# Peptides against a protein of PDB entry 7UQJ, part 75

Target 1, 160 residues: chain A of PDB entry 7UQJ
Amino acid sequence: PELYQNFNITPPRGVLFHGPPGTGKTLMARALAASCSSDERKITFFMRKGADILSKWVGEAERQLRLLFEEAKKHQPSIIFFDEIDGLAPVRSSKQEQIHASIVSTLLALMDGMDNRGQVIVIGATNRPDAVDPALRRPGRFDREFYFPLPDVKARFKIL

## One batch from the design tools (peptide; aimed at target 1 E97, target 1 (a further copy) K95)

Design b2_p21_5_s3 (made by RFdiffusion4, then SolubleMPNN; its pose is not in this set)
Fold by OpenDDE base, seed 2:
Structure b2_p21_5_s3 (fold): chain B 160 residues (1-160), chain C 160 residues (1-160), chain D 160 residues (1-160), chain A 21 residues (1-21)
Amino acid sequence: as target 1 above (160 residues)
Amino acid sequence: as target 1 above (160 residues)
Amino acid sequence: as target 1 above (160 residues)
Amino acid sequence: SDEELERLEKEVERAEERRAA
């Protein structure tokens, strides 16, 4: 919330953090949550792994997503961080199990159902932005994308 | 403190974190502070920006530095983190205001005045290690330097 | 390598980074690798997820670990970073599959087989240090532990 | 942009400063 207020921009409903593993995507999300939290205004930070939602709740993943968004709304201002979001919402294929399609559809509906007055920011993190369903990367969903590069393997770490 | 104790080494008086902006220097300092704190031994973390010390306390910056080091000593074990330390202790030039020279001289004296039994670690962060007064980079001061690289310049940070 | 050389200490064979998810464990490992790399001395950084080694190579995980350590030795100086190491080397239980026991045994042997002249640092990251086999947390293995706290305001940074 | 990341990081730093104060 405050981060986007400081930038004089409407907070995107979703932000996609993408880049190689261990580039600080999750860390940035937490730092953003931290940076927006004051003594007067605590931001509630929700974290879920995309693969965990699929694996832990076979047949209830849609319900768990709904509950997560409801809880985030209840505890506004909030950040929902999806780590490994490509595991939750892979690119749609004709061979995609109906279960995965339903979860993606539910997440799309939840992202679309966020009003602009809501103080819920959704951050998705992935090592493979191209493995995320393009429908999630459309305006009003994860419509801001931030690349997290590998720390330069070549950068002259001059420890003097 | 404990980081160095765990390594069976005398803690350096000062550590210089250097590297481009956004490389996690401040975060590393906090993570180190965190990683040295236990339930039994809380590390007090002090953070100051170099430019803030110059700008907020024109004519009292030396006193504020002394007070900071006194407070850090009082609350041992402690970490003092100077962000943008090049703003506080720029390279000495003949055109450098006497004020800057006095602040640098005070910081040098404070670093030199730390006994090896003190549990105060000083971390300076800068984007420009060559803009830091070389006198601060001498043994017994910021005598350990850690480079924080840009995440590979070549990786197309494609913010889409 | 150079981090510990700069501190005039023998590098521990293994370092355990532990703390809640998204506390910068992987980033720290990369930053350390990066900070030890110079133009003259590039550190080779190997990253593996614990769960990936188990899942991708059922029946070959031990061989993959051996190859990883051999490759790390071949490309010295090197860092091996195990993300989610609790997934690779969980606490030994009587119900633990022989496969997991064999992988843990292999990792133990590889850690023990590192000579003190080797320029290979092993970093394990976990959200659950207590879920890592205590045998890995013994001297000469992951004998240094660093807590990565949540950036939550008041959280007791408990280095375990 | 890298500048937006830098601004985000500066805002992170500023908010961490507000927490340290």
Scores: peptide ipSAE 0.000, ipTM 0.206, DockQ to the pose 0.062
OpenDDE base, seeds 1, 3, 4, 5: peptide ipSAE 0.000, 0.000, 0.000, 0.000; ipTM 0.204, 0.312, 0.221, 0.322; seeds 1, 3, 4, 5 fail the geometry check

Design b2_p21_5_s4 (made by RFdiffusion4, then SolubleMPNN; its pose is not in this set)
Fold by OpenDDE base, seed 2:
Structure b2_p21_5_s4 (fold): chain B 160 residues (1-160), chain C 160 residues (1-160), chain D 160 residues (1-160), chain A 21 residues (1-21)
Amino acid sequence: as target 1 above (160 residues)
Amino acid sequence: as target 1 above (160 residues)
Amino acid sequence: as target 1 above (160 residues)
Amino acid sequence: DEEELKKLEEEVEEAERRRAE
């Protein structure tokens, strides 16, 4: 919230952090959460893995997502960080596709249902932005993308 | 401290984190501080900006540096993090050069005066390691350097 | 290599980075690799996932580990970073336990076989240090541990 | 996006500063 207020921009409902493994996506999300927290205004940081949403919440994932968003709303200001959000993308198996489609549809609806006045930021991290459902990357969802490049070994050698 | 104790090494008096803005220098220093803190052994983290040492402490910067080092020593184990330590480097104005030279001289003396048994780590971060006074980069001072490269602007552009 | 050379210490064969997800373990390993790279002395950075070692290298994991270590040795100075090294820990299935035990045994032998003069650093990252085989955490292996705490909002307030 | 990232990084650094003060 405050980050985007300082930018004089409408806080995105979602920000996609994309880039190779170990580029600091999760670290940045936590740093942002921390930077937006003061002694007077603590930000609640929720973290979930995309793969865990599918595997651990078998048959209740949609409900657990709803509960997560309600909990985040209850504990405003908040950040919801989805690590490996591409793990919510359809797996090639028909039965899993239906389950994934339902979960993704629920996430879309939750992001669409967030009031722009809400102090909830959703951050999705992925190593594969193209594996994230294009519907999640639309305006009002993960409509802002931040690339976390590999610290290219070659780039590092140009600055040394 | 513990980092170096676990390495069975004499803790360096100073570590220079260098690299472009946004490469995670400050974040790393905090992560290291946190990582070295346990429930049993809390590390005190002091942060100062090089520019603030010059601007906020006009006429008392040397005294404030001494107080900082004494406080860090009192609250051992501790980390002193100097952000923008190149901000202590001489600005091209003659009057500022004299003041900066005095402040840098005080910092040198404080780093030289630290007992090697002390559990104080000094981290200096800069975007311009070559703007850091070479005297600060000598053995017994900021004698260890860590480069934080820009994630190559070109590598960022290939993945976007 | 240079990190430890600058520390005037025998480089550990292995360093364990442990701490919750998104605490910057992989980022740190890359930052360290870059920091030790100069224009004159490029460090080669190898990255593997523990889970990928088990899943992608079915029936050849031990050979691929040997090749990795030989390649790292050939491209000295080098860092081998194992992300999710706890993914090499035994899965509760008997057949997987045997395969994992063989892979872990191979890794142990490779770490034990490294000449202390070698310019190869092995970094293992885990969210679950207690799930890492205790044999890997012995002296001459991952004998140095760095904790990467959650920036628990509360823990940050205790360090600040 | 790169300017926004840079500003985000700067704000993270500034907010980390405000926490250290």
Scores: peptide ipSAE 0.000, ipTM 0.208, DockQ to the pose 0.061
OpenDDE base, seeds 1, 3, 4, 5: peptide ipSAE 0.000, 0.000, 0.000, 0.000; ipTM 0.178, 0.188, 0.208, 0.309; seeds 1, 3, 4, 5 fail the geometry check

Design b2_p21_6_s1 (made by RFdiffusion4, then SolubleMPNN; its pose is not in this set)
Fold by OpenDDE base, seed 4:
Structure b2_p21_6_s1 (fold): chain B 160 residues (1-160), chain C 160 residues (1-160), chain D 160 residues (1-160), chain A 21 residues (1-21)
Amino acid sequence: as target 1 above (160 residues)
Amino acid sequence: as target 1 above (160 residues)
Amino acid sequence: as target 1 above (160 residues)
Amino acid sequence: MEPIPLYYSDFDELLKEAEER
């Protein structure tokens, strides 16, 4: 938030890092967390995987998301990094689709409920931006997107 | 290629990248693949996740591993990157432990069965090196280990 | 080593990593150093910044470069990594241009003076390959180049 | 085998410099 305040930019509530696997999305998120940290102001970095939200927290995922956002607010300034946010995609069962829809709706509500004055940034990483619910990609949520291209394998090959 | 020729070093069949999440292990693996590629000699990069081996390929995991190694051999020179190789850890069921043991044994056999003349490198990435089966960390398998420390937060602070 | 032996490639004396900042050039250089290390054969990794060569070593830069190459030779096999090698660019003063020209000429001489049998590799990283002296990019020096593309710069700038 | 440490301190600098730009 303060990094963005100094730039007269409304702090994005959410930033989507997208690009092929191994393009450094997670590394970049950690790097941003660390770059925003000073001796005077340490940023707390929270990380969760989209797949873990669905698989490990079955039936408690909404509660765990709420607790995550509460802890992030408590430890401001903070970054919440959702790795593989596309892993919130439902598995092939109607029950999983319902659970997914509930989890996504909770995440939407949590992102919308972040006061613009809050010092909590949410970063989502995905290899499949099109697999991310379009509602998450709207203003006030993941409204900024960063494509992490593969190092242009073609460009690297031409320089070799 | 030539860098290593001059060093008279036996190519490790397997390299273990370990360190906290988001330390760039996957990026490094891709970068290594790219650095080893030339216009004359493209390296084929294969990627699999440890969790996918257990979850997506239940009952077919051994076959998929064999096919992966066959494809890697067919497209030599190649890198097989196992992301989250610690995700080959058994889930809490005896059935999953047996499946895990079978999958791990297949991976061991595939790594051992790589002809020392083969142009296939296996890279494993983990956040939990101690969760990787010790048999995988033996000579002829993942016999080289790279620790990816968190960027020393102290080093970042001095450059501020 | 053996992966490279099978490729019949002559070891480049110098490799240029270029691409925008935060593309993982430094990370790659360290990874290469590590990948070349074994229990039997540790590679010594030396790192210097181009800006430090100009700023910290004013009047002693040539000597420090010589000492660096001597130490690298002493601790073979070794990698010398020049981060921000474009930081050897002169500041706008005629005196700085002369100092730069002298430092660059010393680096050229050191790279040329490496015996082809030497186990010293030089890696240069830059965000500005066009700011690197063309003489450094010639055969026997930084004769291999690797482009590290930004994740789509358009996407990065939208996060700012 | 002792793991070879890959120190990413330099990557962190590059990212910071990119953010300050």
Scores: peptide ipSAE 0.028, ipTM 0.295, DockQ to the pose 0.083; fails the geometry check
OpenDDE base, seeds 1, 2, 3, 5: peptide ipSAE 0.000, 0.000, 0.000, 0.006; ipTM 0.196, 0.201, 0.209, 0.345; seeds 1, 2, 3, 5 fail the geometry check

Design b2_p21_6_s2 (made by RFdiffusion4, then SolubleMPNN; its pose is not in this set)
Fold by OpenDDE base, seed 5:
Structure b2_p21_6_s2 (fold): chain B 160 residues (1-160), chain C 160 residues (1-160), chain D 160 residues (1-160), chain A 21 residues (1-21)
Amino acid sequence: as target 1 above (160 residues)
Amino acid sequence: as target 1 above (160 residues)
Amino acid sequence: as target 1 above (160 residues)
Amino acid sequence: SLPQPLYYSNFEELKEEAEAR
């Protein structure tokens, strides 16, 4: 509550960082987590890679997501960072990715179950925002998006 | 030559970015690529993920590495960024990772074959520097390392 | 406006990057500036070093700050990056730094005068966040901070 | 193209959002 109260903005439940690979999504998420912590208010940063949750926890991915959100709530204020979230929450319409429908449903439920009073932020990072289930990009979930463009060479030139 | 001349440092052929997940390795590599490009000198940024080269190019990973280095040389000055390089170049002593020995050997040869006059930098990022083949960490390869520490929670705390 | 409008969030006026020397603050600011520009929307990046504004523009530092903010507004969307901002904006309580009180006051006024509809972001980088005037770290100014931890010195040394 | 400060303000807004949650 207080973190969003101080800025007079309604806390989103989730933020999608998207853009071409290596545009700074993971670093930005960590820089955020680092910058949001004070001596008075320590933010706990949880990081998971989408593909890792699927590959390391075959058959337990839903439980691991629940535990992650519980741990994040226990250690609030906290950030849950999903690196490569398109690996965790693929588009449900993809025939090849239907195996992950239960995991997507669990993530949807967990994001919907985050009370706006909770001091938990979810950051999803992806190189393929179109590969993320559109249901995750709806209000109350990853309803805020950050595009990390390729540092276009033309814009690199204005920095020197 | 000139990119490294401007900094009065001998150009490494390769730089290893290592540290806990999400410490900013990928972002820093792109920030480097962005900051080193001027109107006069555009750096081409090639990004590959170590695990992706193995999974997407089963049996052709060596050829894909050669093509990547050729393309990087063609578009010099350039950066080749290997995200999760421990997925591409595991420790040769790991029995489970022996399947990658040929790929490691090809990467070693490609890094050794980069003339110091070439305007190609290789950045490897890993969360597990000890999982990277020590042969890649020798002089003339990834002979330079950047540790990306976890943003110290204590210093996160001074910002709020 | 549009830069912040695209994400439905209110733009901060300023961000403080802090952490030990060579942690990548300047690089991150440049990466941020490079990652947020698209072909449709080019960001202008203004860089000034805090000590340079004081040393190069003795007696004109306030005017140079005003001109910098005017130019940034004219070329919006834009980033103003102050490297070593502790050299520009010392703690007002420091007797030795009272000579900079007028410059600090001008920077405060410029940051306060940025309408939230403006597409200008100010990034301050420092190695000494405690040497930055606390008034600059208040809401509507550098109200957001990023800690850049030391890349382990052992790893810094492999990159040089 | 250089990254738009928008994303940093939104990132800071995301930080405010991250700080606010």
Scores: peptide ipSAE 0.016, ipTM 0.276, DockQ to the pose 0.076; fails the geometry check
OpenDDE base, seeds 1, 2, 3, 4: peptide ipSAE 0.000, 0.007, 0.005, 0.000; ipTM 0.203, 0.296, 0.295, 0.201; seeds 1, 2, 3, 4 fail the geometry check

Design b2_p21_6_s3 (made by RFdiffusion4, then SolubleMPNN; its pose is not in this set)
Fold by OpenDDE base, seed 2:
Structure b2_p21_6_s3 (fold): chain B 160 residues (1-160), chain C 160 residues (1-160), chain D 160 residues (1-160), chain A 21 residues (1-21)
Amino acid sequence: as target 1 above (160 residues)
Amino acid sequence: as target 1 above (160 residues)
Amino acid sequence: as target 1 above (160 residues)
Amino acid sequence: SAPIPLYYSDFDKIKAEAAAR
């Protein structure tokens, strides 16, 4: 919120941080939350892993997402950071169980239901932006993308 | 290697990067690899996730660790970065299956078997250093620790 | 300081963070300051923009640099972060006014005058490492370099 | 999990909560 407020910019509802693992996506999200937080304006930071929402809350993931967004709205200005968001909202063309489709639909509805006047920013981080459901990347959702490349290490990354 | 070589310091065999998620542990490991790499001395950077070694290589994790260390030795100077190393080597006092105990024992043996003259540095990253087997934190293994706090703004930013 | 102290490493006097705008150079500098700060040892973080030192302090930039280094020395352990350092210390082969040459010379003298035992680390960030005076990149100054590659920001940050 | 207030002043609390998780 404040980063955008400081620039008189209406914050995007959703920002996708994408790039290889360890490019600082999560660090940037935390630092954005910290840098936007002044002594006068406290930002509440919520962090969830996409896979954790799916695996830890089997049958309640939709409710947990709703609660998360309600809490974020209650504690405005706030940032919701989804780490590994591709684990929560994989591409719909993949063999998705009805459960995954419902969670994606719930997240879409929650993103769409955010007031433009709301001081809630959602940041999704992924190593694979192409594994994120394209519906989440549409205007009004994760409509801003930040790529985090590998530090140009002339180091041969042999990822075996 | 070069960071320590450039200071005429014998590199520690293992360095533990610990701190809350998204504090830049992986980014720092990559940046260290980059900064140590000059045009004349290329550092080879190997990255593995602790949980991936355990889950993707059920029954071969020990062999994969050996291969990783052999490749790192073959491509000296090199850095092996274990992200989420607590997933590979959780505390032994937890009810661990024999497989986990074997992997930890293999990693210990590989860390102990590194020549002090070897140009292989191992960096482990964890959100929970207390969840890492204390045997890995002993001298000659992950005997150096870097704490990555949340961006602690108690750094008195005197912006004069 | 503490990051190097924790490893019994003499900190480099200067570290150059370079890479395109928005690559997390400033973020990393802040995170390094934070990560080096423990509950027992507070690191003082000083941030200046290169262009601001030149533009805001016409005729006093040299004095402001001296004061900055004196304050950093007084508040050891400390980090001085110069954002956009190419604005302060452009390449000498460019048509530099005598004022710029004096500021560069002052910064060189301050970097050289730092005790190797001093707990003051200088971090310079630039989008253009080739625009930084090569004299600053010599041993005992910004002798360590970290490259931060472009995030593919399709987001035109119009920083207004 | 409780919202993590990222306050410049509350980092000690966040450290404590992160250590308690």
Scores: peptide ipSAE 0.000, ipTM 0.265, DockQ to the pose 0.040
OpenDDE base, seeds 1, 3, 4, 5: peptide ipSAE 0.000, 0.000, 0.000, 0.000; ipTM 0.325, 0.328, 0.181, 0.310; seeds 1, 3, 5 fail the geometry check

Design b2_p21_6_s4 (made by RFdiffusion4, then SolubleMPNN; its pose is not in this set)
Fold by OpenDDE base, seed 2:
Structure b2_p21_6_s4 (fold): chain B 160 residues (1-160), chain C 160 residues (1-160), chain D 160 residues (1-160), chain A 21 residues (1-21)
Amino acid sequence: as target 1 above (160 residues)
Amino acid sequence: as target 1 above (160 residues)
Amino acid sequence: as target 1 above (160 residues)
Amino acid sequence: SEPIPLYYSDFEELLKEAEER
């Protein structure tokens, strides 16, 4: 995507947007998608919630992730936005840990399997970057992080 | 625009977004444009830079402003977003002051000439609201102001 | 809040921000909060998730809502932002329906009990406005609605 | 790698550049 070309950087396979709720992570991801989209080059924007991957795709989450990445690859250039990616973080129950570990492992493999020539950007948004599996934050995955601070309660948006 | 209709208010002729660089002024203008756009009622979004009005339209800036407002009126409902509207502010040179004064006078006249029935919203964005001509900030023009603070320079956008 | 004063309108007791996930509802609410805040007049921004009201406040949700509104009243001018307010919508289980009905009834009563002189704005955000209890969408409650469309991949951000 | 501060200004510039194309 031209966004990363302008930064003179190889597009990360994944970008982590982190910061408190309502800091504009999802909006920024959409704005980036829109900004990279021209009349000639439409970017396909895929959005999934981490919690939905666990709750809605019970027993097929891995397959649905594979299909999502295949669809994103088919519709290049594309952005996959994972909202609440910390929702894929292991929950303290052993059986859920195994399911989560499997889903996270699938996501890791899919991110690792993306050719550098692919025009697929993955954006993960979280309110808790420390709750995201450290393996997801490694090079070639969500290797770039963006913090969205609370508009400091003191940092007066002086809308005069 | 439906945003103002839902508020049962006459849309302001102009809204000033002010605040330091990088505070989301342009994004907010776009988000507002998008939010006011439905499948049934698409809003046309026009964007111009104040600096471009001075630099690119040398000798025809007034005409181009008129054409912009005519086009916005033709494509109602519409938003005209002026980024860096303080770029229309007088520069210290006497000859530029005259040119600026003429362009600002044309903008004032165009904003004053908008019928209250027109579905055109003008948004001006600036990093320096005090550099915006006070005449532009009067009722019926940019009569509503929105400050976009720096996320407190101490409140690290820890883009980690 | 000055935003509504500048609009020469009585601030609605509640504003519903609706639209698909990641359309900027929460960001807009924060930007609006910030916009209404001056050095002299800081707006206190309260944020709660609808799902958190149900899940975290089991058995005390009604009391916590009351405390929230009291705190918002104490810290006037203030904004209460309910993210995922559709998360207060009835779940198909009878016992959850009763709990939801009680919580929603408490919210209704709190919104109805706001003096028109109160400088408290309530913003509800939802991805599914039709899943929000119609009683919440009545006059004096969330009586004003803002749609945040998906940037439909087809819906040209004709940022012309 | 050091976190690249993406200033919203950089984002606005990128949005502008994407519109100018």
Scores: peptide ipSAE 0.000, ipTM 0.208, DockQ to the pose 0.086
OpenDDE base, seeds 1, 3, 4, 5: peptide ipSAE 0.000, 0.000, 0.007, 0.000; ipTM 0.239, 0.352, 0.236, 0.169; seeds 1, 3, 4 fail the geometry check

Design b2_p21_7_s1 (made by RFdiffusion4, then SolubleMPNN; its pose is not in this set)
Fold by OpenDDE base, seed 3:
Structure b2_p21_7_s1 (fold): chain B 160 residues (1-160), chain C 160 residues (1-160), chain D 160 residues (1-160), chain A 21 residues (1-21)
Amino acid sequence: as target 1 above (160 residues)
Amino acid sequence: as target 1 above (160 residues)
Amino acid sequence: as target 1 above (160 residues)
Amino acid sequence: MDEEAEKLSLEAAKELSEQAK
């Protein structure tokens, strides 16, 4: 939040981190949360795995999403980080369509319902941006995409 | 590779990266793999998710582990990185005991069968070190543990 | 430390992390320090900002560098992390030449004076590798460079 | 002082992690 004010940039509602596994997506999200926290202004960081929301709360995934966004709003400024968001909102494929469609619809509504003035940033991380429902990648949602390249094989060689 | 020679430490067969989610475990493993390769001596990096080995290859998890270790041995020097290794080898709890016990036993045997002179390093990453079978944490296996703390609020400031 | 022995690679004295700000350099350095510490063998992690050595200790920067290297040697195995190392050892430009040249010369001498068997690793992080004195980038010093790519320029703009 | 700063930093990181739960 404070980083955005310094650059006169409208804070994004949603940022998609994408790239191969082990490129630092979750680490960057955590680093951002702490980097935006000052002693005077702590950012509350919420982290959920997309697959965990589906697996741990069979039939309550929508409610858990709503509660997460309500809690994030209550603890502003806040970051909601969805790790493996492709597990939460896969592209609409045939067999489990209705439950996934309902969760996607709920997440869409929650992101659309975020006031542009709200100090809640949503970060989704995925290894498969094409496996994320395109509706989530539209303006006002995850309209900002962050490619985490593989640290170049050469670049990795340089740390050791 | 080079960092460890300075310390006169017997090269570990296995290294456990543990710490809260989003602390850079997978990124570090990737960085290590690339950092150990030179233009003359490329390190081959194998990455598997523990949960993927169990889910994608129902009944073939042992075979997939053996093939992975054989391929890593063929492409020495190599790093095998298990992301979410607690998903591959959970602590022996009662109900799914036999399959998990078999996979744990196979992984134990593979790690024990690694020649101490072998140029294969195994890195396991977990958010829950206590959920990893203690047999894997014994000398000659994942006998080196690396805590990835939450990037301190101050440490996060240093990435930006 | 242990990873380097497995690969018969001469451990680097110095590693340069470079890349745009916010790419995880400092986080990676901390993760490396934590990742090289076992319960039996803790790695002592020393962190200094290059600019802080110049600003906090006007006229004592050389002494502070010597003390830092002595302390790191006393607490082996250790990692010295210089954040913003370009602030410590800028490329020799005209007007403040003598003080900067003296600090660069001291850092060069300290890195050259590290026994190849010493368990002290020096990590320098910079956003501007070309602003680091080329003498520091020679073999036996920061001879390994690690590029932390921008998470895609588009991606950075989305977090900020 | 550095150990206390590390401890305070670990506590702050724990608090942030607990708030993240």
Scores: peptide ipSAE 0.000, ipTM 0.345, DockQ to the pose 0.041
OpenDDE base, seeds 1, 2, 4, 5: peptide ipSAE 0.000, 0.000, 0.000, 0.000; ipTM 0.333, 0.305, 0.292, 0.325; seeds 1, 2, 4, 5 fail the geometry check

